# Peptides against a protein of PDB entry 2YKT: the designs that were tried, part 68

Target 1, 231 residues: chain A of PDB entry 2YKT
Amino acid sequence: SRSEEMHRLTENVYKTIMEQFNPSLRNFIAMGKNYEKALAGVTYAAKGYFDALVKMGELASESQGSKELGDVLFQMAEVHRQIQNQLEEMLKSFHNELLTQLEQKVELDSRYLSAALKKYQTEQRSKGDALDKCQAELKKLRKKSQGSKNPQKYSDKELQYIDAISNKQGELENYVSDGYKTALTEERRRFCFLVEKQCAVAKNSAAYHSKGKELLAQKLPLWQQACADPS

## One batch from the design tools (peptide; aimed at target 1 L108 R189)

Design b2_p29_5_s4 (made by RFdiffusion4, then SolubleMPNN; from b2_p29_5, 12 letters changed)
Fold by OpenDDE base, seed 1:
Structure b2_p29_5_s4 (fold): chain B 231 residues (1-231), chain A 29 residues (1-29)
Amino acid sequence: as target 1 above (231 residues)
Amino acid sequence: MDPYADVDPEKRLEKLKKELAEIEKKIAE
């Protein structure tokens, strides 16, 4: 029936969130943490590299013929430091605004969705059982009427059951329909949350890249010319 | 707009549990 099909669809939405979305989201969070860790590792490794670059700049500054190149090397290291600061800000946001929040949501969501599904199932079954009972009673009444010498005495009761069945059927259909809409809304909300949090990450990432681009664009022409200039 | 901004998940869970309990009680009557 239509209601049965819609009921199945409703349950499938909840099951999809619980069994597909949430596990995938947990994996996404785990991958995010790995990515964060890797970027932190890059930061550490880069520090060593640019500290070594500073050392080369010091040597140039101490030389008689390459002193100005020392300043260039120092500037390169400084630009890196500025870019790294932006990266750290991005990582903090990535952790606090995406990973932590998603982790909190996904942890609580299992219990929530389980309860939501159970509520829906319980109420749906209750309405279904009530409908089935009414249908069974009507069938029983009709059998009794067929065996009676005075079937007319059951006519009013038959009409009452017919009306009750119609009302209960409509109520069940409406409940299942609303349940389906609710389930879809819950699903959409979860995706929307992910999208919005990822948008925040994207904005922060853009700021990081923009700062890097700005700093490098400003200095790179100067650095490129440094070796062409006489000492 | 944060789709979760208006509703605390914990509060929602408690509300849902309460509603479920009420339904179960009604069914038992």
Scores: peptide ipSAE 0.126, ipTM 0.773, DockQ to the pose 0.048
OpenDDE base, seeds 2, 3, 4, 5: peptide ipSAE 0.088, 0.091, 0.052, 0.076; ipTM 0.760, 0.751, 0.621, 0.748; seeds 2, 5 fail the geometry check

Design b2_p29_6 (made by RFdiffusion4)
Pose (drawn by RFdiffusion4):
Structure b2_p29_6 (pose): chain A 225 residues (1-144, 151-231), chain P 29 residues (1-29)
Amino acid sequence: SRSEEMHRLTENVYKTIMEQFNPSLRNFIAMGKNYEKALAGVTYAAKGYFDALVKMGELASESQGSKELGDVLFQMAEVHRQIQNQLEEMLKSFHNELLTQLEQKVELDSRYLSAALKKYQTEQRSKGDALDKCQAELKKLRKKPQKYSDKELQYIDAISNKQGELENYVSDGYKTALTEERRRFCFLVEKQCAVAKNSAAYHSKGKELLAQKLPLWQQACADPS
Amino acid sequence: AEEEEFEEFLKEESELYEEDLEEFEEEEE
């Protein structure tokens, strides 16, 4: 009887994956694409900014008394080119390693989940029907206490076998369904961890490049007196 | 150590999921 409760829980897990998780995953993929389109806009504009900044650096390089300011502006643009390309690295860890792999899995999953739930429902119903029929045949013999005919005993053995088979099938089906759900959340967490490692390398690169160059830049227009 | 074990667990569960998808696709061919 708790078997029937478990049978409904299992159907509910498959329904939750097909109707809640995968659609939300489709939405997450769409947000990720928008995010990358936006990140591309920033990388492009950062280019225009830094070229405009190099132009100022060229002007200071050609003047009397401000040449070293020209060097400072060149170095600022250079630091940004090195930071940006550590960012472009985190960016491709986003496209090839997260968005593409998510789209690839979610594409195949619709058929896979519809087929797995269906196979489970058919197998569980077939085992339930066979058990009910064996029990009906036994009730017929028994109707027309510590005594059992040869045939009654054979039915009792068969009912015991089929009931054990049905309960194991429902028990294993539930464990499998929870595992399908956990695997989909685990993959999402892994893909996010990978993008996160590259975000750590990007931010670490920025901290050190700036920690190296920033004091010299702050000195360039200090009072020499 | 705990973080490394957790990352290995995530990878293993993800690989098993991908394997199930590949086997299902082959069966449908």

Design b2_p29_6_s1 (made by RFdiffusion4, then SolubleMPNN; from b2_p29_6, 16 letters changed)
Fold by OpenDDE base, seed 3:
Structure b2_p29_6_s1 (fold): chain B 231 residues (1-231), chain A 29 residues (1-29)
Amino acid sequence: as target 1 above (231 residues)
Amino acid sequence: SSMEKQLQQLREESQEYLKELEEFKKEEE
């Protein structure tokens, strides 16, 4: 029936969220943590590299003919430090605003959805059972009427059951239809939440990239010129 | 802008979802 089909669709939406979306979101969080760890590793490795660059700058500063290049090398290291600080700020936001929040909510959401589905199923079943009961009673009444010498005695009661069945059928259909809309809305809300959080990450990432671009664009011409025009 | 309006809508929908989750949490406690 239409109501049965819609009921199956509704349950499938909830199942898809619980069995596909939420596990995938947990995996997304795990991959995010791995990504964060790798970027932190980059930070650490970069520190060693640019510390070594500073050492080269010190040597240049101690030289007779390359002193100005010492300053250039120091500036390169300093610009890197500033870029790295911006990256760390981005990572902090990534951790606190995305990963932590998603991790906290995913478990709660699983329980929420389970409860929501159970509530829907219970009420759907209750309405279905009530409908089935009325249908069964009508069938019994019709059997009695067919065996009776006075079928007219049951006519009013038959009409009452028919009306009750119609009303209960309509209520069930409406309930299941609304249930389906609700389930789809729940799915959408979860995707919207993810998108919104990812937008925040994107903004922070853009700030990091912008800062890096700005600093390098400002200094790079000067550094290039230092090689052409020795002091 | 149209994009700003869309982002605002997403934010509002997200906040509504969070409120419902928090309400559920309170009911579960």
Scores: peptide ipSAE 0.249, ipTM 0.782, DockQ to the pose 0.785
OpenDDE base, seeds 1, 2, 4, 5: peptide ipSAE 0.218, 0.074, 0.082, 0.228; ipTM 0.758, 0.614, 0.595, 0.771

Design b2_p29_6_s2 (made by RFdiffusion4, then SolubleMPNN; from b2_p29_6, 15 letters changed; failed a check: too like the target's own chain)
Amino acid sequence: SSAEAELEKLRKLSKEYEEELKEFKEEEE

Design b2_p29_6_s3 (made by RFdiffusion4, then SolubleMPNN; from b2_p29_6, 14 letters changed)
Fold by OpenDDE base, seed 2:
Structure b2_p29_6_s3 (fold): chain B 231 residues (1-231), chain A 29 residues (1-29)
Amino acid sequence: as target 1 above (231 residues)
Amino acid sequence: SSMEEFLKELKELSEEYMKKLEEFKKEQE
């Protein structure tokens, strides 16, 4: 029936969220944690490189003929430090605003969806059973009427059951239809939440890249000039 | 604009999601 088909569609939406979306989201979180760890590793390795650059700057500053290049090397290291600070801020946001929140919500969501699906199934079955009962009673009444010497005695009750069946059928169809819309909305809410959190990450990432570009664009000409200037 | 409407919907649905989860959490306490 139409109601049965729509019921299956509704259950499939919940199943898709529970069996496809949520596991995929858990994997997404895991991959995010790996990505964060790798970026932290880059940060640490970069620190070592630029600390070594500072040492080269110290040597230049101690020289008689290359003192000004010492300042340049220090500036290069300082710009890197500033860029790195922006990266760390981005990583903190990535961790706190995306990964942690998603991790907390995905576990709670599993329980929520299970409860929501169960509630829907229980009510759907209740309405279905009530309809089936009315249909069965009508069938019994018709059999009794056919065997009766006074069929007219059952005419009013037959009409009542027909009306009840029609009403219960309509209620079931409406309930399942609303259930399907609700399920689709639940799915959409989860994607919206993910997109919103990813937008925050994108903004922070943009800020990091912008700051780096700005700092390097400002200083690079000065550093190049220092290399061209005779000692 | 279509983009503004999309962003509005995005925000509303995201907030509703959070609200429903928080409500559920409270019901389980």
Scores: peptide ipSAE 0.455, ipTM 0.906, DockQ to the pose 0.774
OpenDDE base, seeds 1, 3, 4, 5: peptide ipSAE 0.227, 0.443, 0.310, 0.436; ipTM 0.804, 0.903, 0.810, 0.900

Design b2_p29_6_s4 (made by RFdiffusion4, then SolubleMPNN; from b2_p29_6, 14 letters changed)
Fold by OpenDDE base, seed 2:
Structure b2_p29_6_s4 (fold): chain B 231 residues (1-231), chain A 29 residues (1-29)
Amino acid sequence: as target 1 above (231 residues)
Amino acid sequence: SSEQERLEELRKLSKEYEEELKKFEEEEE
């Protein structure tokens, strides 16, 4: 029946969230933590590299003919420091606004979805059983009517059961239909939550990249000129 | 703009999700 088909669709939506979305989200969080760790490692390694660059700048400053290049090398290291500071702020946001938020909610969500599905199933079964009972009673009544010398005696009661069955069928169909819409909304909200949190990360990442681009665009022509034309 | 409307929709649905989980957590306690 239409209601049975829609019921199966509803259950499949919940199962997809519980068995596909949530496990994938846990994996996403794990991959995010790995990415964060790698970026922290990059930051540490970069510090060593640019500290060594500063040392080269010191040597240039002590040289007889390359003193001005010392300042250039120091500026390069300083710009890097500023860019790395922005990266660290982005990483803090990545951790606090995305990973922590997702991690805190994913376990709670598993329990929530289990309860929501159980509630839906219980009510759907209750309505279905009530409908089946009315249908069974109508069938019994019709059997009595067929064996009776006065079938008209049961006509009013038959009409009552027919009306009850029609009403219960409609109620079941509406409930399952609403259940399906609710399940789809549950799925959509979870994706929207992920997208919204990722948008916050993207905004912070954009700020990091913008600052880096600005700083490098400002200084790079000066550094290139210093290499071409000693002063 | 259409982009701003989309962002607002995302925020709304995200907030509803958070509120539902919060209510559920409170009911389990």
Scores: peptide ipSAE 0.241, ipTM 0.793, DockQ to the pose 0.835
OpenDDE base, seeds 1, 3, 4, 5: peptide ipSAE 0.240, 0.229, 0.240, 0.237; ipTM 0.788, 0.779, 0.790, 0.787

Design b2_p29_7_s1 (made by RFdiffusion4, then SolubleMPNN; its pose is not in this set)
Fold by OpenDDE base, seed 4:
Structure b2_p29_7_s1 (fold): chain B 231 residues (1-231), chain A 29 residues (1-29)
Amino acid sequence: as target 1 above (231 residues)
Amino acid sequence: MSELEKYEEEEKKEKEEKEEEEKRLLEEL
């Protein structure tokens, strides 16, 4: 029946979220944590490299013939520091605004979806059983009417059962239809949440890249000319 | 009790009342 088909579709949406979306989201979070760890490793290694560059700048500043190159080396290290600070802000946002929030939600969602599906199944079955009961009672009434000397006595009651069956069928169909819409909305909001959180990360990433590009574009011509300038 | 069972009980009572009334009419003759 149409109601049975929509019921199957509704259950399949819940199953898809629980069995496909949520496991995939957990994997996404795990990959995000791995990426964060790798970027933290890059940050640490870069710090050591540019600290060593500062030391070379100190030596240049102490020389008689290369003092101005000391300032260039310090500027290179300072630009790196500013870029790195922007990366750290991006990573902080990536952790707090994406990974942590997704992790909290996905753990709670398993229990929520299981309860929601169970509630839907229980109510759907209850409505189905009530319909089946009315259909069975109508069938019994019709058998009794056929054996009666006065079948007309049962006509009003038969009409009442027919109306009750029609109403219960409509209620079941509406409940299943609304259940399907609800399930699709539940799926959509999860994807929307992921998209919104990823947009926040993208904005922070854009800020990091923009700052790096701006600083390097401003300073690189100056640094390239430094060795050609007279002391 | 189902709605059908309630209806069957009402029908049984109505039948018993008619049988008692018929019995009274026969006793008055």
Scores: peptide ipSAE 0.020, ipTM 0.338, DockQ to the pose 0.011
OpenDDE base, seeds 1, 2, 3, 5: peptide ipSAE 0.005, 0.017, 0.000, 0.014; ipTM 0.216, 0.324, 0.195, 0.302; seeds 1, 2 fail the geometry check

Design b2_p29_7_s3 (made by RFdiffusion4, then SolubleMPNN; its pose is not in this set)
Fold by OpenDDE base, seed 1:
Structure b2_p29_7_s3 (fold): chain B 231 residues (1-231), chain A 29 residues (1-29)
Amino acid sequence: as target 1 above (231 residues)
Amino acid sequence: MSELEEYEEEEKKKKEEKEKLEKLLKELL
């Protein structure tokens, strides 16, 4: 029936979220944590490299003919520090606004969806069983009426069952239809949440890249000329 | 139990289960 088909579709939406979306989201979070760890590793390694660059700047500052190059090397290290601070802010956002929030939601979501699906199934079954019962009772009543010497005695009760069946059929169809819309809304809400959180990360990443571009665009021409300037 | 008493008991159980599930869902939101 149309209601049975719509019921199967509704259950399949919940199953797809629980069996496909949520496991994939857990994997996404795990890959995100791995990416965060790698970026933190880059940060640490870069610090060592630019600390060593500062040491070269100190030596230049102590020289007789290369003092100005010391300042250039210090500026290079300082620009790196500023870029690194922007990266750290992006990483904090990545952790706190994306990974943590997704992890919190996905942990609760399996239980929520299981309960939501169970609630839907229980109510759908209850409405279906009530319909089936009324249909069965009407069939029994019609058999009794056909065997009766006074069929008119059952006419009012037959009409009542027909009306009850019609109402229960309509209620079941509406409930299953609304259940399907609800399930699709639950699925969409999860994708929208992921998109919104990823947009926040992208915005913060753009700020990091913009700051780096601005700082380097400002300073790099000066550094490129430093060796051409007289001592 | 009469058919009516059985029906009333089944409807009571369904109602209690529904309320329990609704409470759980509310707690998980």
Scores: peptide ipSAE 0.021, ipTM 0.502, DockQ to the pose 0.028
OpenDDE base, seeds 2, 3, 4, 5: peptide ipSAE 0.021, 0.020, 0.006, 0.014; ipTM 0.500, 0.506, 0.291, 0.401; seed 4 fails the geometry check

Design b2_p29_8 (made by RFdiffusion4)
Pose (drawn by RFdiffusion4):
Structure b2_p29_8 (pose): chain A 225 residues (1-144, 151-231), chain P 29 residues (1-29)
Amino acid sequence: SRSEEMHRLTENVYKTIMEQFNPSLRNFIAMGKNYEKALAGVTYAAKGYFDALVKMGELASESQGSKELGDVLFQMAEVHRQIQNQLEEMLKSFHNELLTQLEQKVELDSRYLSAALKKYQTEQRSKGDALDKCQAELKKLRKKPQKYSDKELQYIDAISNKQGELENYVSDGYKTALTEERRRFCFLVEKQCAVAKNSAAYHSKGKELLAQKLPLWQQACADPS
Amino acid sequence: STEEFEAFLQEESEEYTEDLEEFEEEEEE
């Protein structure tokens, strides 16, 4: 009887994956694509900015008394080129290693989940029908206490076997369904962890490049008196 | 630990990917 409760829970897990998780994953993939399109806009504009800044650096390089300021502006642009390319690295960890792999999985999953739930429903119904029929045959013999004919005993053994088979099937089906759900959340968490490691390398690179160059830049226009 | 957690995530993801590959091979047959 708790078997029937477990049978409904299992159908509900498959339904939750197909109607809630995968659609939300489709939406997450769309936001990721928008995010990358936007990140491309920033990397491009950062280029225009830094070239405009190098142009100022060329002017200071050709002047009397401000040449070193020209060097400071060159170095600022150079630090940004090195930071940016550690960012382009985190960016491709986003496209090839996250968006593409998610899209690949979710594409195959529609057929896979529709087929798995269906196979489970058919197998569970077939085992339930066979059990009910065996029990009906037994009830017929028994109708027309510690006594049992040979045939009644054979039905009792068969009912016991099929009931054990049905309960194991529902028990294992539920465990499998929760595992399908966990695997999909685990893959999402893993892909996010990978992008996060590259975000850590990007931010670490920026901190050290600036920690190296920033004091010299702040000194370039200090009072020499 | 962090290492054990990452290994667990990888294991669960690999099993899921194998299930999808096996299902696709069956559909080709």

Design b2_p29_8_s1 (made by RFdiffusion4, then SolubleMPNN; from b2_p29_8, 18 letters changed)
Fold by OpenDDE base, seed 3:
Structure b2_p29_8_s1 (fold): chain B 231 residues (1-231), chain A 29 residues (1-29)
Amino acid sequence: as target 1 above (231 residues)
Amino acid sequence: SEAEELEELKKLTKEYEEELKKFEEELKK
């Protein structure tokens, strides 16, 4: 029946969220943590590299013919430090605004969806059982009427059951239809939440990239000219 | 419009958060 089909669709939406979306989201969070760790590792490794660059700058500063290049090397290291600081700020936001929040929500959501599905199933079953009972009573009444010498005695009751069945059928259909719409909305809300959190991350990432671009664009012409300038 | 779409997304997200919060409160009873 239409109601049965819609019921199956509704349950499938909840199951898809619980069995596909939420596990995938947990994996997404795990991959995000790995990504964060790798980026933190980059920062650490870069520190060693640019500390070594500073050492080269110190040597240049001590030289007779390359003193000005010492300042250039120091500037290169300093710009890198500023870029890395911006990266660290981005990572903090990435952790606190995305990963932590998603982790909290996905755990709570699993329980929420289980309860929501159970509630829907219970009410759907209740309405279905009530309909079935009414249909069964009508069938019994019709059997009784067929065996009676006065079938007209049962005509009013038959009409009442027919009306009740129609009403209960309509209620069931409406409930299941609304349930399906609700389930789809629940799914959409979760995707929306993810999108919004990713937008925040994207903004922070853009700020990081912009800062890096700005700093390098400002200094790079100076650095490129340094070897052509007299000491 | 793009602005309307964004507002709708924000609304849906807020509703989701509120529903989860209510559920959490119910679990504490």
Scores: peptide ipSAE 0.452, ipTM 0.887, DockQ to the pose 0.838
OpenDDE base, seeds 1, 2, 4, 5: peptide ipSAE 0.044, 0.030, 0.274, 0.038; ipTM 0.584, 0.551, 0.805, 0.615; seed 2 fails the geometry check

Design b2_p29_8_s2 (made by RFdiffusion4, then SolubleMPNN; from b2_p29_8, 15 letters changed)
Fold by OpenDDE base, seed 3:
Structure b2_p29_8_s2 (fold): chain B 231 residues (1-231), chain A 29 residues (1-29)
Amino acid sequence: as target 1 above (231 residues)
Amino acid sequence: SEAERLEELKKLTEEYEEELKKFEEEEKE
C-alpha cells in the first residue's frame, strides 16, 4: 500500500543516517584528526629547517662580502615564522570549530536518531494496529450479517466501521507522510550543519593562504634582487 | 537571493542544534 511504501521510505532515511552518514562522519572526524596531526608534524619539521637557514644567515652576516645576504636569509626565516603562526591559528580553528563540535554531536545524534525512529515506529504501529482491528471487526460484522435473517440490523454499525476505517486510514497516511518529511528534514539539517562548519574552516584557511601570499609577494622581489646588487 | 539562502541554511543548522540540545536535556531527566 501507499502508506506501507512511505513507511519503508521513512525508516530507510533514518537507517541511512544512522548506518551510513554517522559512521562516515566519525571517519571524517578521524581523518581530520590525522590531517591535523600531519600538519603539526610539518610545523615541527619546518622549524628545524628554517632554524638551519638562520644559521646560514649568521654565517653570511659574519662574512666580508655577503653581509647583506645575511639579512635576506633572516627575513626568509621570519616570513616563514609568520606564515607558520597563521597556520597554527587555522589549525586551532580547525580543531575547535569543526572536529570538536562534530565529535561532541555525533554520539548524541546517534542516540537522538534511535529515539526518534523508535518513537515513529511505535506510533506508526499503534495506528496501524488500530486500523487493522477496525477492519477485522468489520469483517466479523459482515460475516454475522450474512448469516442473519435480518441483515438490516447491522447496517448502521457497518457504516460506523467503514467511517472509522476511512478516518484511521487517512490518519495513518498523514502521519507517515509527515514522518517522511520530518526524516528528510533531519537528514538535510545534518548535511547543512557539516557544510556550515566546513565553511568556517574554509574562511580561516583562506585567511592563512592570503597572509602567506601577501608576505611572500612583498619580500620575494627583494630577495631575488639581493644577489644582483652585491655590497 | 544568495543572502536569503545562507540565512535559511543557518536557520536549519540552528534548529538542528536546538533539537539535539533538547534531546540531551530530556535524556538526562
Scores: peptide ipSAE 0.316, ipTM 0.831, DockQ to the pose 0.809
OpenDDE base, seeds 1, 2, 4, 5: peptide ipSAE 0.187, 0.313, 0.218, 0.302; ipTM 0.734, 0.831, 0.762, 0.826

Design b2_p29_8_s3 (made by RFdiffusion4, then SolubleMPNN; from b2_p29_8, 16 letters changed; failed a check: too like the target's own chain)
Amino acid sequence: SEEEKLAELKKLTKEYEEKLKKFEEELKK

Design b2_p29_8_s4 (made by RFdiffusion4, then SolubleMPNN; from b2_p29_8, 15 letters changed)
Fold by OpenDDE base, seed 1:
Structure b2_p29_8_s4 (fold): chain B 231 residues (1-231), chain A 29 residues (1-29)
Amino acid sequence: as target 1 above (231 residues)
Amino acid sequence: SEEEKLKELQELTKKYEEELKKFEEELKE
């Protein structure tokens, strides 16, 4: 029946969220944590590298003929520091605005969806059973009427059951239809949440990249000329 | 299937975790 098909569709939406979306989201979070950790590792390694570069700059500054190159090396290290600060801000956002929030949501969602599905199933079954019962009673009544010497005796009651069945059928169809819309809305909400959080991360990432580009574009020409312009 | 794809992603995650661990160890040396 149309109602049964819609019911199956509704259940499938919930199952898709619970069995595919949520596990995939957990994996996404795990991959994100690995990515974050790797970037933190890069940050640490880069710090060591540029600290060593500063040391080279100090040596240049102590030289008689390469003092200006010391300043260049210091500037290179400073630009790196500024870029790194932007990266750290991005990572904080990545952690706090995406990973943590997604992790909290996915953990709560498993229980929520299970309960929501169960509630839907229980109510759907209840309405279905009530309908089936009325249909069964009508069938019994018709059998009695066929065996009766006075079938007209049951005509009013038959009409009542027909009306009841019609009403219950309509209620069931409406309930299942609304259930399907609700399920689709729940699914969409979850994807939208992911998209919105990823957009926030993307915005912060853009700021990081923009700052880096700006700083390097400003300084790189100067650094490239440093050796050509001895003091 | 989506399930198979998820398993593949999980395996990939494990691989990355292992590589990350190696990287961290290398940084300590």
Scores: peptide ipSAE 0.011, ipTM 0.327, DockQ to the pose 0.019
OpenDDE base, seeds 2, 3, 4, 5: peptide ipSAE 0.008, 0.008, 0.007, 0.008; ipTM 0.287, 0.305, 0.293, 0.286

## One batch from the design tools (peptide; aimed at target 1 F193)

Design b2_p30_3 (made by RFdiffusion4)
Pose (drawn by RFdiffusion4):
Structure b2_p30_3 (pose): chain A 225 residues (1-144, 151-231), chain P 30 residues (1-30)
Amino acid sequence: SRSEEMHRLTENVYKTIMEQFNPSLRNFIAMGKNYEKALAGVTYAAKGYFDALVKMGELASESQGSKELGDVLFQMAEVHRQIQNQLEEMLKSFHNELLTQLEQKVELDSRYLSAALKKYQTEQRSKGDALDKCQAELKKLRKKPQKYSDKELQYIDAISNKQGELENYVSDGYKTALTEERRRFCFLVEKQCAVAKNSAAYHSKGKELLAQKLPLWQQACADPS
Amino acid sequence: LLSYFEEKLTETEEFITELEDQIAHYKSEI
């Protein structure tokens, strides 16, 4: 009887994956694509900014008394080119390694989940029907206490076997369904961890490039007196 | 800007540790 409770829980897990998880994953993929489109806009505009900044640096390089300021502005643009390309690296860890792989899995999953739930429902129903029929045949023999005919005993053995088979099938079906759900959350967490490692390399590169160059830049217009 | 990179690097390192813990938890249950 708890078996029937477990049977409904299992159907509910497959329904949750097909109607909640995969649609939310479709939405996540869409947000990710918008995010990348926006990140492309920033990388582009950062280019215009830094070229405008190099133009200022060229002017200071041609003047009397401000040449070193020209060098400072060149270095600022250079630091940003090195930071940006550590960012473009985190960006492709986003496209090829997260968005593409998610879209590939979710595409195949619709058919896979529809088929797995259906196969489970058919197998569980077929085992239940066979058990009910064996039990009905036994009830017929028994109707027309510590005694059992040869045929009654054979039915008792068959009912015991089929009941054990049905309960194991429902028990294993539930464990499998929870594992399908966990595998989909695990893959999402892993893809996010990979993008995160590249975000750490990007931020670490920025910290050290600036920790190196920033004090010299702050010194360029200090009072020499 | 430097402070931004220092803060965001610390937050990202903490976030990676959380994700690694979540992966270890999922792999144990799977």

